# Peptides against a protein of PDB entry 5JXT: the designs that were tried, part 177

Target 1, 319 residues: chain A of PDB entry 5JXT
Amino acid sequence: SLLPKKEINVYIGMSEMQVKWYQKILEKDIDAVNGAGGKRESKTRLLNIVMQLRKCCNHPYLFEGAEPGPPYTTDEHLIYNAGKMVVLDKLLKRIQKQGSRVLIFSQMSRLLDILEDYCVFRGYKYCRIDGSTAHEDRIAAIDEYNKPGSDKFIFLLTTRAGGLGINLTTADIVILYDSDWNPQADLQAMDRAHRIGQTKQVVVYRFVTDNAIEEKVLERAAQKLRLDQLVIQQGRAQVAAKAAANKDELLSMIQHGAEKVFQTKGAFGTMAEKGSQLDDDDIDAILQAGETRTKELNARYEKLGIDDLQKFTSESAYE

## One batch from the design tools (peptide; made by RFdiffusion4, then SolubleMPNN)

Design b2_p22_7_s1 (from b2_p22_7, 15 letters changed)
Fold by OpenDDE base, seed 5:
Structure b2_p22_7_s1 (fold): chain B 319 residues (1-319), chain A 22 residues (1-22)
Amino acid sequence: as target 1 above (319 residues)
Amino acid sequence: SKDDARREARRAARAARDAALL
């Protein structure tokens, strides 16, 4: 029988470089971040800030002029300059050692380019699919990955391209490097490994940058998922989750953790304490803390009715 | 493989960036 998937949010501190870039993004649009633009501030400007902050949470090299060089090298700096890469690097070693195979999903094809460079640097054999991958190439990549005795350890996918009905049950680990605004897209990604033909326990690691906009992206996704579930259960087809955040929701998301980011000199959390020198015990602690926070997050939304879930919720509203 | 061709293309793009900044 198919075992239930285990889902763990992995809360990851920003690197020093990420903090510096996160500050620069906020400072560039400080009037919008402070809400001083009032009615004049466009929803489009706030969406652009959100997009830049999410890029920062993924990897600072997604910005022009952030990559050190010339010469542009692929080395340890590709890892230690992004908290998610530090955790990914340790997790992939563990995952490989246990004889597992892994799907890595992102919203950003440009992040997959960084992950390809990382795979080459670490000597990980991989396949890739994104939204630009031709149909024939997609079939060939899937077949190469699923081949009996395939030496391909990693499959790199954009969440939307990977969500398209494919079978990847030859993988048992799923890493969501970032989250979709629509939790159903992430579920569809997980269901590439968690489906009929899977023989192992599927484990899903969702990377979330701690004290940053990604916590609010996660909360909004969890809220939407619970609302979608309750609407189905109660037959209330007229209750739609808000498809897009409003201006005030976007502003609240941008402001989340911004004060602490401005006050911080250096990295956050375990990235400040250990940086790239995370050991196996540090990873176990991050995973245990993540499992606890995941249970707490789910328990918050499980207690809410439809009317509460239609309001944008901040963490502070339900303490 | 197509993955190798993509790696080569990214290496070429990095080399082109290096050459443009020199």
Scores: peptide ipSAE 0.027, ipTM 0.655, DockQ to the pose 0.547; fails the geometry check
Fold by OpenDDE base, seed 2:
Structure b2_p22_7_s1 (fold): chain B 319 residues (1-319), chain A 22 residues (1-22)
Amino acid sequence: as target 1 above (319 residues)
Amino acid sequence: SKDDARREARRAARAARDAALL
């Protein structure tokens, strides 16, 4: 029988470079962030800010002029300048030692380009599929990854390209490097490994930048997923959860953690204390804290009714 | 492999950026 998948949110502090770039993004549009623009901010402007903040949470080198150089090298700076890369680097070393194989999903093909450079730098053999990958090349990459005795450790996928019904049950670990706005897209990505033919316990690690917009993206995705489940259970097919955030929701998401980001000199949390010097015990502590916070997050939304889950209020998450 | 060709293309694009900034 297929074992239930274990899902763990991994909460990760920003690096010093991420904090600086996150501040710079907020400062560039400070009037929009403060809601001080007496003309209703365009939903497009707020969506752009959200997309830049999500890029920052993924990797600062997604911005022009952020990568140190010339010369442009692929060195340890690729890792220590992004909190998610520091945790990924330690986690992949553990996963490999366990004889596991891993799917890494992102929304951003340009992040997969950084992850390819990282894989080369660490000597990890990998496959890649994104939205631009030709059909024949997708088949070849899947077959190369799934073949008996494959030397490919990592599969790099964009979440939407990985959602296309493919079987990757030869992997037992799934890393969601970022989250989709639609929680069903992330579930479809997990179901590439968590499917008939899987023989191992599938573990899903969802990376979430702590004290940043990604916490609110996660909360909104969890709320939507619970609402979708209750609607299906109650036969209320007409309660289409508004798939797109409104302006006030987007503004609240942008403002989340912004004050603390502006007050912060250096890195956040475990990245400030340990930086790139995380050991195996630090990773165990991060995973255990993540497992606890994941249970608390799920328990919060399990108590809410349909009417509460339709109201995106930051206040209803604290009652 | 196609992955090696993509890696070489990215390395070439970095080298081209280095050459454009010098």
Scores: peptide ipSAE 0.044, ipTM 0.670, DockQ to the pose 0.566
Fold by OpenDDE base, seed 3:
Structure b2_p22_7_s1 (fold): chain B 319 residues (1-319), chain A 22 residues (1-22)
Amino acid sequence: as target 1 above (319 residues)
Amino acid sequence: SKDDARREARRAARAARDAALL
């Protein structure tokens, strides 16, 4: 029988470079971040801030003029300048030693470009699919990955392109490098590995930048997923319609952790203490802490009724 | 591969930036 998937949120501190860029994004639109625009602030402006903050959480080199150079090199700076890359680099070494194979999902095709450069730099053999990949090339990439004795360790996918009904049960590890606003898109991505024909325990690692907007993206996604489940169970089809965050929700998400980011000189958490020098024990500690916080997050939303889940509860902003 | 061409295009774009700053 197919084993239940194990899902772990991996909470990752920002690098020093990410903190500096996160500060710059907030400072550029400080009046909007402080809510000084009130009802006059455009939802589009807030959505743009959210998108820039999410880019920062993924990798600072997604911004023009962020990559160090000249000379522009592919070196260790590609890793240590992003907390998610530091954790990914250590985690992939473990996954490979275990004889596992991995799907890496992102919302951002430009992040897949960075992950390609990383794969080449580390000598990881990979396949890639995104929204621009032709149908024939997609089939060829899937077949190359799934073939018996395939030397392809990593499959790089955009979440939406990978969601298109493909079978990738030859992988047992799934990394969600970022989260979709729609939790169903992430589930569809996981279901590429967690399907009939899987023979291994599927493990899903969801990367979440700690003390940043991504925690609120995750909370909102978990809330929505629980609401969708309860609506299905109770037969209340009318409730599903509030998919888009309002202005106040977006503002609250932007403000989350912003004060601590402004006060921070350097990196966050384990990234400040160890930087790129994370060992195997540091990774185990991050995974164990993540497993605990994942259980707590799930337990929070499991106790809520439909009426509570329809309200954006900012309660986690006061602890 | 198409992936190699993308990597080469990124490398070429980096090299072009380096050359424009020299």
Scores: peptide ipSAE 0.044, ipTM 0.669, DockQ to the pose 0.533
Fold by OpenDDE base, seed 4:
Structure b2_p22_7_s1 (fold): chain B 319 residues (1-319), chain A 22 residues (1-22)
Amino acid sequence: as target 1 above (319 residues)
Amino acid sequence: SKDDARREARRAARAARDAALL
């Protein structure tokens, strides 16, 4: 029988480099971030800020001139300059030791390029599929990963490319390196491993940059998912879930954690305390804290009715 | 693209490092 998937949000502090770049992104558009642009500020400008902040949460090397060099080397700096990479690096060692195989999903093909560089640097054998991968190459990569006795440990996928109905039940671990704005896209990604033919407990790790825009992306996705579930259950198909964030929602998301980011000298949380020197106990603590916060997040949205979930209540996040 | 050139430069630097270890 297919076991229920275990989903854990993994809350990860920014590295010192991520904090510096996050500050720089906010400062560059500070009038927009402060709402000083008034009614004339385009939704497009706010969407651009959101996209840059999400890039920063993923990896600072997604920006021009962020990567140290020339010479451009692949070394430990690729890991320690991004909180998600530090946690990923430790988690993958554990996943490999337990004899698991892992799907890593991202929204950003350019992040998969960094993850390829990382896989080569660590000697992890991998497959890759993104939106640009030819159909034949996709089939070949899936077959190479799924073959009996495959030495491919990691499959790197863009979330939407992984959504194409493919079977990856030869993996039992799913890492969502980032989240889609549409929670259904992430569910479709998880369902590549969590499907008929899976023989193991599927575990999903969702990486979330703590005290950053990604918490609000996650909250919005959780709210939408709960609303979609309740609409289906109540037969209220006429409730068009507002597919796109409004201007004020985007502004609130950009402002979330911004003050603490400006006040922060160095890295955040466990990244400030341990940096790249995370041990197995530090990972267990991060996973346990993540499991607790995941339960709390779910419990918050489970109590809300359709009418509450339709209201963007800025207030319910500050108690 | 500039990003392709960086990826290519990283690949070249890795290849040079790997060749220096042989």
Scores: peptide ipSAE 0.055, ipTM 0.660, DockQ to the pose 0.041

Design b2_p22_7_s2 (from b2_p22_7, 11 letters changed)
Fold by OpenDDE base, seed 2:
Structure b2_p22_7_s2 (fold): chain B 319 residues (1-319), chain A 22 residues (1-22)
Amino acid sequence: as target 1 above (319 residues)
Amino acid sequence: SKLDKEREERRKKRKEKDLELL
């Protein structure tokens, strides 16, 4: 029988460079961030701020002029300038040593470009599929990855391209480098490894930037997933989870952690204490803390009824 | 380095594709 997948949220502090860029994004639109834009503030402007903050949480080199150069070097700066890359680099070493194979999903094809440069830098053999990959090249990449005795360790996928019914049961580890607004898209991505034909325990690591927009993206996704489950269980098809965040929800999400980001000099959390010099004990501590917070998050939403889950409580922004 | 040149070539190809999509 297929073993249940283990899902762990991995909460990661921002690097010093991410903090600087996160501050710069908020400062550029400070009137919007403070709610001073009033009735004239467009939902489109808030959605753009959210998208820039999510880029920052993924990697600062997603911004023009952020990467040092020219000349552009392939070096440790690709890793230490993004908290998620520091954790990824340590996890991949452990995963490889265990004889596991890994799917890495992102919403951002431009992040996969950085991950390709990282794979080449570390000597990891990989496959890639995104929304621009031709059908023939997609088949070839899947077949090369799934081949018996394949030397391909990593598969890089956009979440949308990975959602399209493919079988990747030759991998047992899934890393969600970022999250979709729709939790069903992430589930569909996980189901590429967690499917009939899987022989190993599938483990899913969901990377979440702590004290940032991604924490609220995760909470909203968890709330939506629970609501979708309750609607299915109760046969109440009419309780469509609000498909899109309203302006006030977007503003609250942007404001989450903003004050602490403005007050912070340097990096956050374990990134401030150890930077790129995480050891195996630090990774175990991060994973254990993540497992605890994942259980707490799930338990918070499991207690809520349909009516409570329809209210995006503004109160969760002040705790 | 060789890696830096290969990275720079990948970056050029990505910029060209981003310009074709605009």
Scores: peptide ipSAE 0.125, ipTM 0.749, DockQ to the pose 0.051
Fold by OpenDDE base, seed 4:
Structure b2_p22_7_s2 (fold): chain B 319 residues (1-319), chain A 22 residues (1-22)
Amino acid sequence: as target 1 above (319 residues)
Amino acid sequence: SKLDKEREERRKKRKEKDLELL
């Protein structure tokens, strides 16, 4: 029988470079961040800020002029300048030593480009699929990854491209490097490894930048997933359609952790103390804290009924 | 290094593709 998947949110501090870029993004649009644009501020402007903040949470090199150079080098700076890369680098070493194989999902093909450079730098053999990958090349990459005795350790996928019904049960670890706004897209990604033919315990690591926009993206996704589950259980299909973030929800998401980011000199959390020099105990502590916070997050939404979930989406718009 | 040159070439090709998609 297929074992239930284990899902762990991995809460990761920003690097010093991420903090500087996160501050710069907020400062550039400070009037919009403070809500000073009032009713005239476009939802499009807020969505752009959210997108830039999510890029920063993923990797600062997603911005033009962020990467040191020219000359552009492939070195440890690719790792230590992003908290998620620091954790990923340690976690992948552990996963490899365990004889596991890993799917890494992102919303951003340009992040897969950075992960590709990282794989080459660390000597990890990988496959890649994104939205631009031709259908034939997708089949070839899947077959190369799934072949008996495949030396491919990592599969790099965009969440949407990986969602297309493919079987990747030869991997037992799933890393969601970022989250989709639609929790169903992330579930579909997990179900590439967590499917009939899987023989191992599937473990899903969801990377979440702590004290940033991504916590609110995660909370919103968890709320939506619970609502979708309850709607299915109660046969009330019409309720699910209202889930587009309003302007005030986007503003509250942008403001989340912004003050602490402005006050921070250097990196956040374990990234401030250890930087790229995380040991196995630091990783275990991060994973244990993540498992606890994951249980707490799930328990918060599991207790809510449809009416409560609908009220919470309305009351957070009037304070 | 050889690795840096290969990375720079991949980056040029990505920028060229991003410009062709705009």
Scores: peptide ipSAE 0.162, ipTM 0.758, DockQ to the pose 0.051
Fold by OpenDDE base, seed 1:
Structure b2_p22_7_s2 (fold): chain B 319 residues (1-319), chain A 22 residues (1-22)
Amino acid sequence: as target 1 above (319 residues)
Amino acid sequence: SKLDKEREERRKKRKEKDLELL
């Protein structure tokens, strides 16, 4: 029988460069961040801020002029300038030593571009599929990854493109480098490894930038997932969870951790303490803390009924 | 370096694809 998947949220501090870029994004639109735009503030402007903050949480090199150069180098700076890359780098080394194979999902094809550069830099053999990958090339990449004795360690996928019914049960580790607003897209991504034909325990690592907008993306996704589950269980198909965040929800998400980000000089959390010098014990501590916070997050939403979850705004998650 | 050239070539190919999508 298929073993239950183990899902762990991995809470990761921003690098110093991420903090600086996160501050710069907030400062550029400070009137919108402070709610001073009132009713005139467009939902589109808030969505744009959210998108920039999510890019920052993934990697600062998603912004023009962020990467050091010219000349552009392939070096350790690809890693230490993003908290998620520092953790990924250590985690992949452990995963490889264990004889596991890994799917890495992101919402951002441009992040997969950075991950390709990283894979080449570390000498990791990989496959890639995104939204632009031709159907024939997708088949070829899947077959190359799944073949007996494949030397491909990593599969890089956009969450939506990788969600399309494919079998990747030759991987036992899933890394969600970022989260979809729709938790069903992330579940569909996990189900590429966690399906019939899997022989190992599937472990899912969900990367979440701590003290940033991604915690609110995760909370909203967890709320929606619980609502979707309760609606299915109760047969109440009409309770379509309001799929789109309102302006006030978007503003609350943007404001989350913003004050602490503005006060921060340098990096956050383990990135401030250790940075690129994370050891195996630091990774174990991050994973253990993440497992605890994951259980707490799930337990918070499991206690809520449909009516509570429908009334549950991002504000009530803090009480 | 060799890696920098290969990275630059991947960047060129990505820019070309982004231009084909516009």
Scores: peptide ipSAE 0.210, ipTM 0.774, DockQ to the pose 0.052
Fold by OpenDDE base, seed 5:
Structure b2_p22_7_s2 (fold): chain B 319 residues (1-319), chain A 22 residues (1-22)
Amino acid sequence: as target 1 above (319 residues)
Amino acid sequence: SKLDKEREERRKKRKEKDLELL
């Protein structure tokens, strides 16, 4: 029988470089961030801020001129400049040691480019599929990954490209490096490993930058998923939550943690204490804290009815 | 290093592709 997947949100502090870039993004559009733009502030401008903040949460090298160089080096700076990479680097060592194989999903093909550089740097054998990958090359990559005795440890995928019907049950670990606004896209990604033919416990690690916009992206995705489930269960087809965040929701999401980011000198949370020197005990602590917060998040939304979930989409804009 | 050269070549190819998509 297919075991239920274990999903763990992994809450990760920003590196010092991420904090500095996060501050710069907010400062550049400070009037919009403070809501001072009022009715004149375009939804497009807020969406652009959200996109930049999400890029920052993923890796600061997604910005032009952020990477140190020339010369551009393949070195530890690829890792320590992004909290998610620090955790990923430790987690992948553990995953490899346990004889697991891993799917890494991102919304951003440019992040997969950094992950390729990282895989080469660490000597991890990988496959890659994104939106630009030709159909034949996709088949070849899947077949190379899935072949008996494949030496490919990692599969790098964009969430949408990896969501398309493929079987990757030869992996038992899924890392969602970032989250889709649509929780169904992430579920479809997980279902590449968690399907008929899987023989292992699938574990899904969802990376979430702590005290940043990604917490609100996660909360919104969790709320939507619960609403979608309840709508299906109750046969109430009319409650298709307007999938697109309004301006006030986007503003609230941008503002989340912004004050603390401005007050922060250096890195955040677990990244401030140890930076890249995280050991196995630190990873265990992060995973355990993440498991607790995941249960709390799920329990929050499980108690809500359809009407409450619809209201919370409006009220979470006022806290 | 060898890795730096290979990374720089990948970066060049990515920039070229980004320019071709514009």
Scores: peptide ipSAE 0.261, ipTM 0.788, DockQ to the pose 0.052

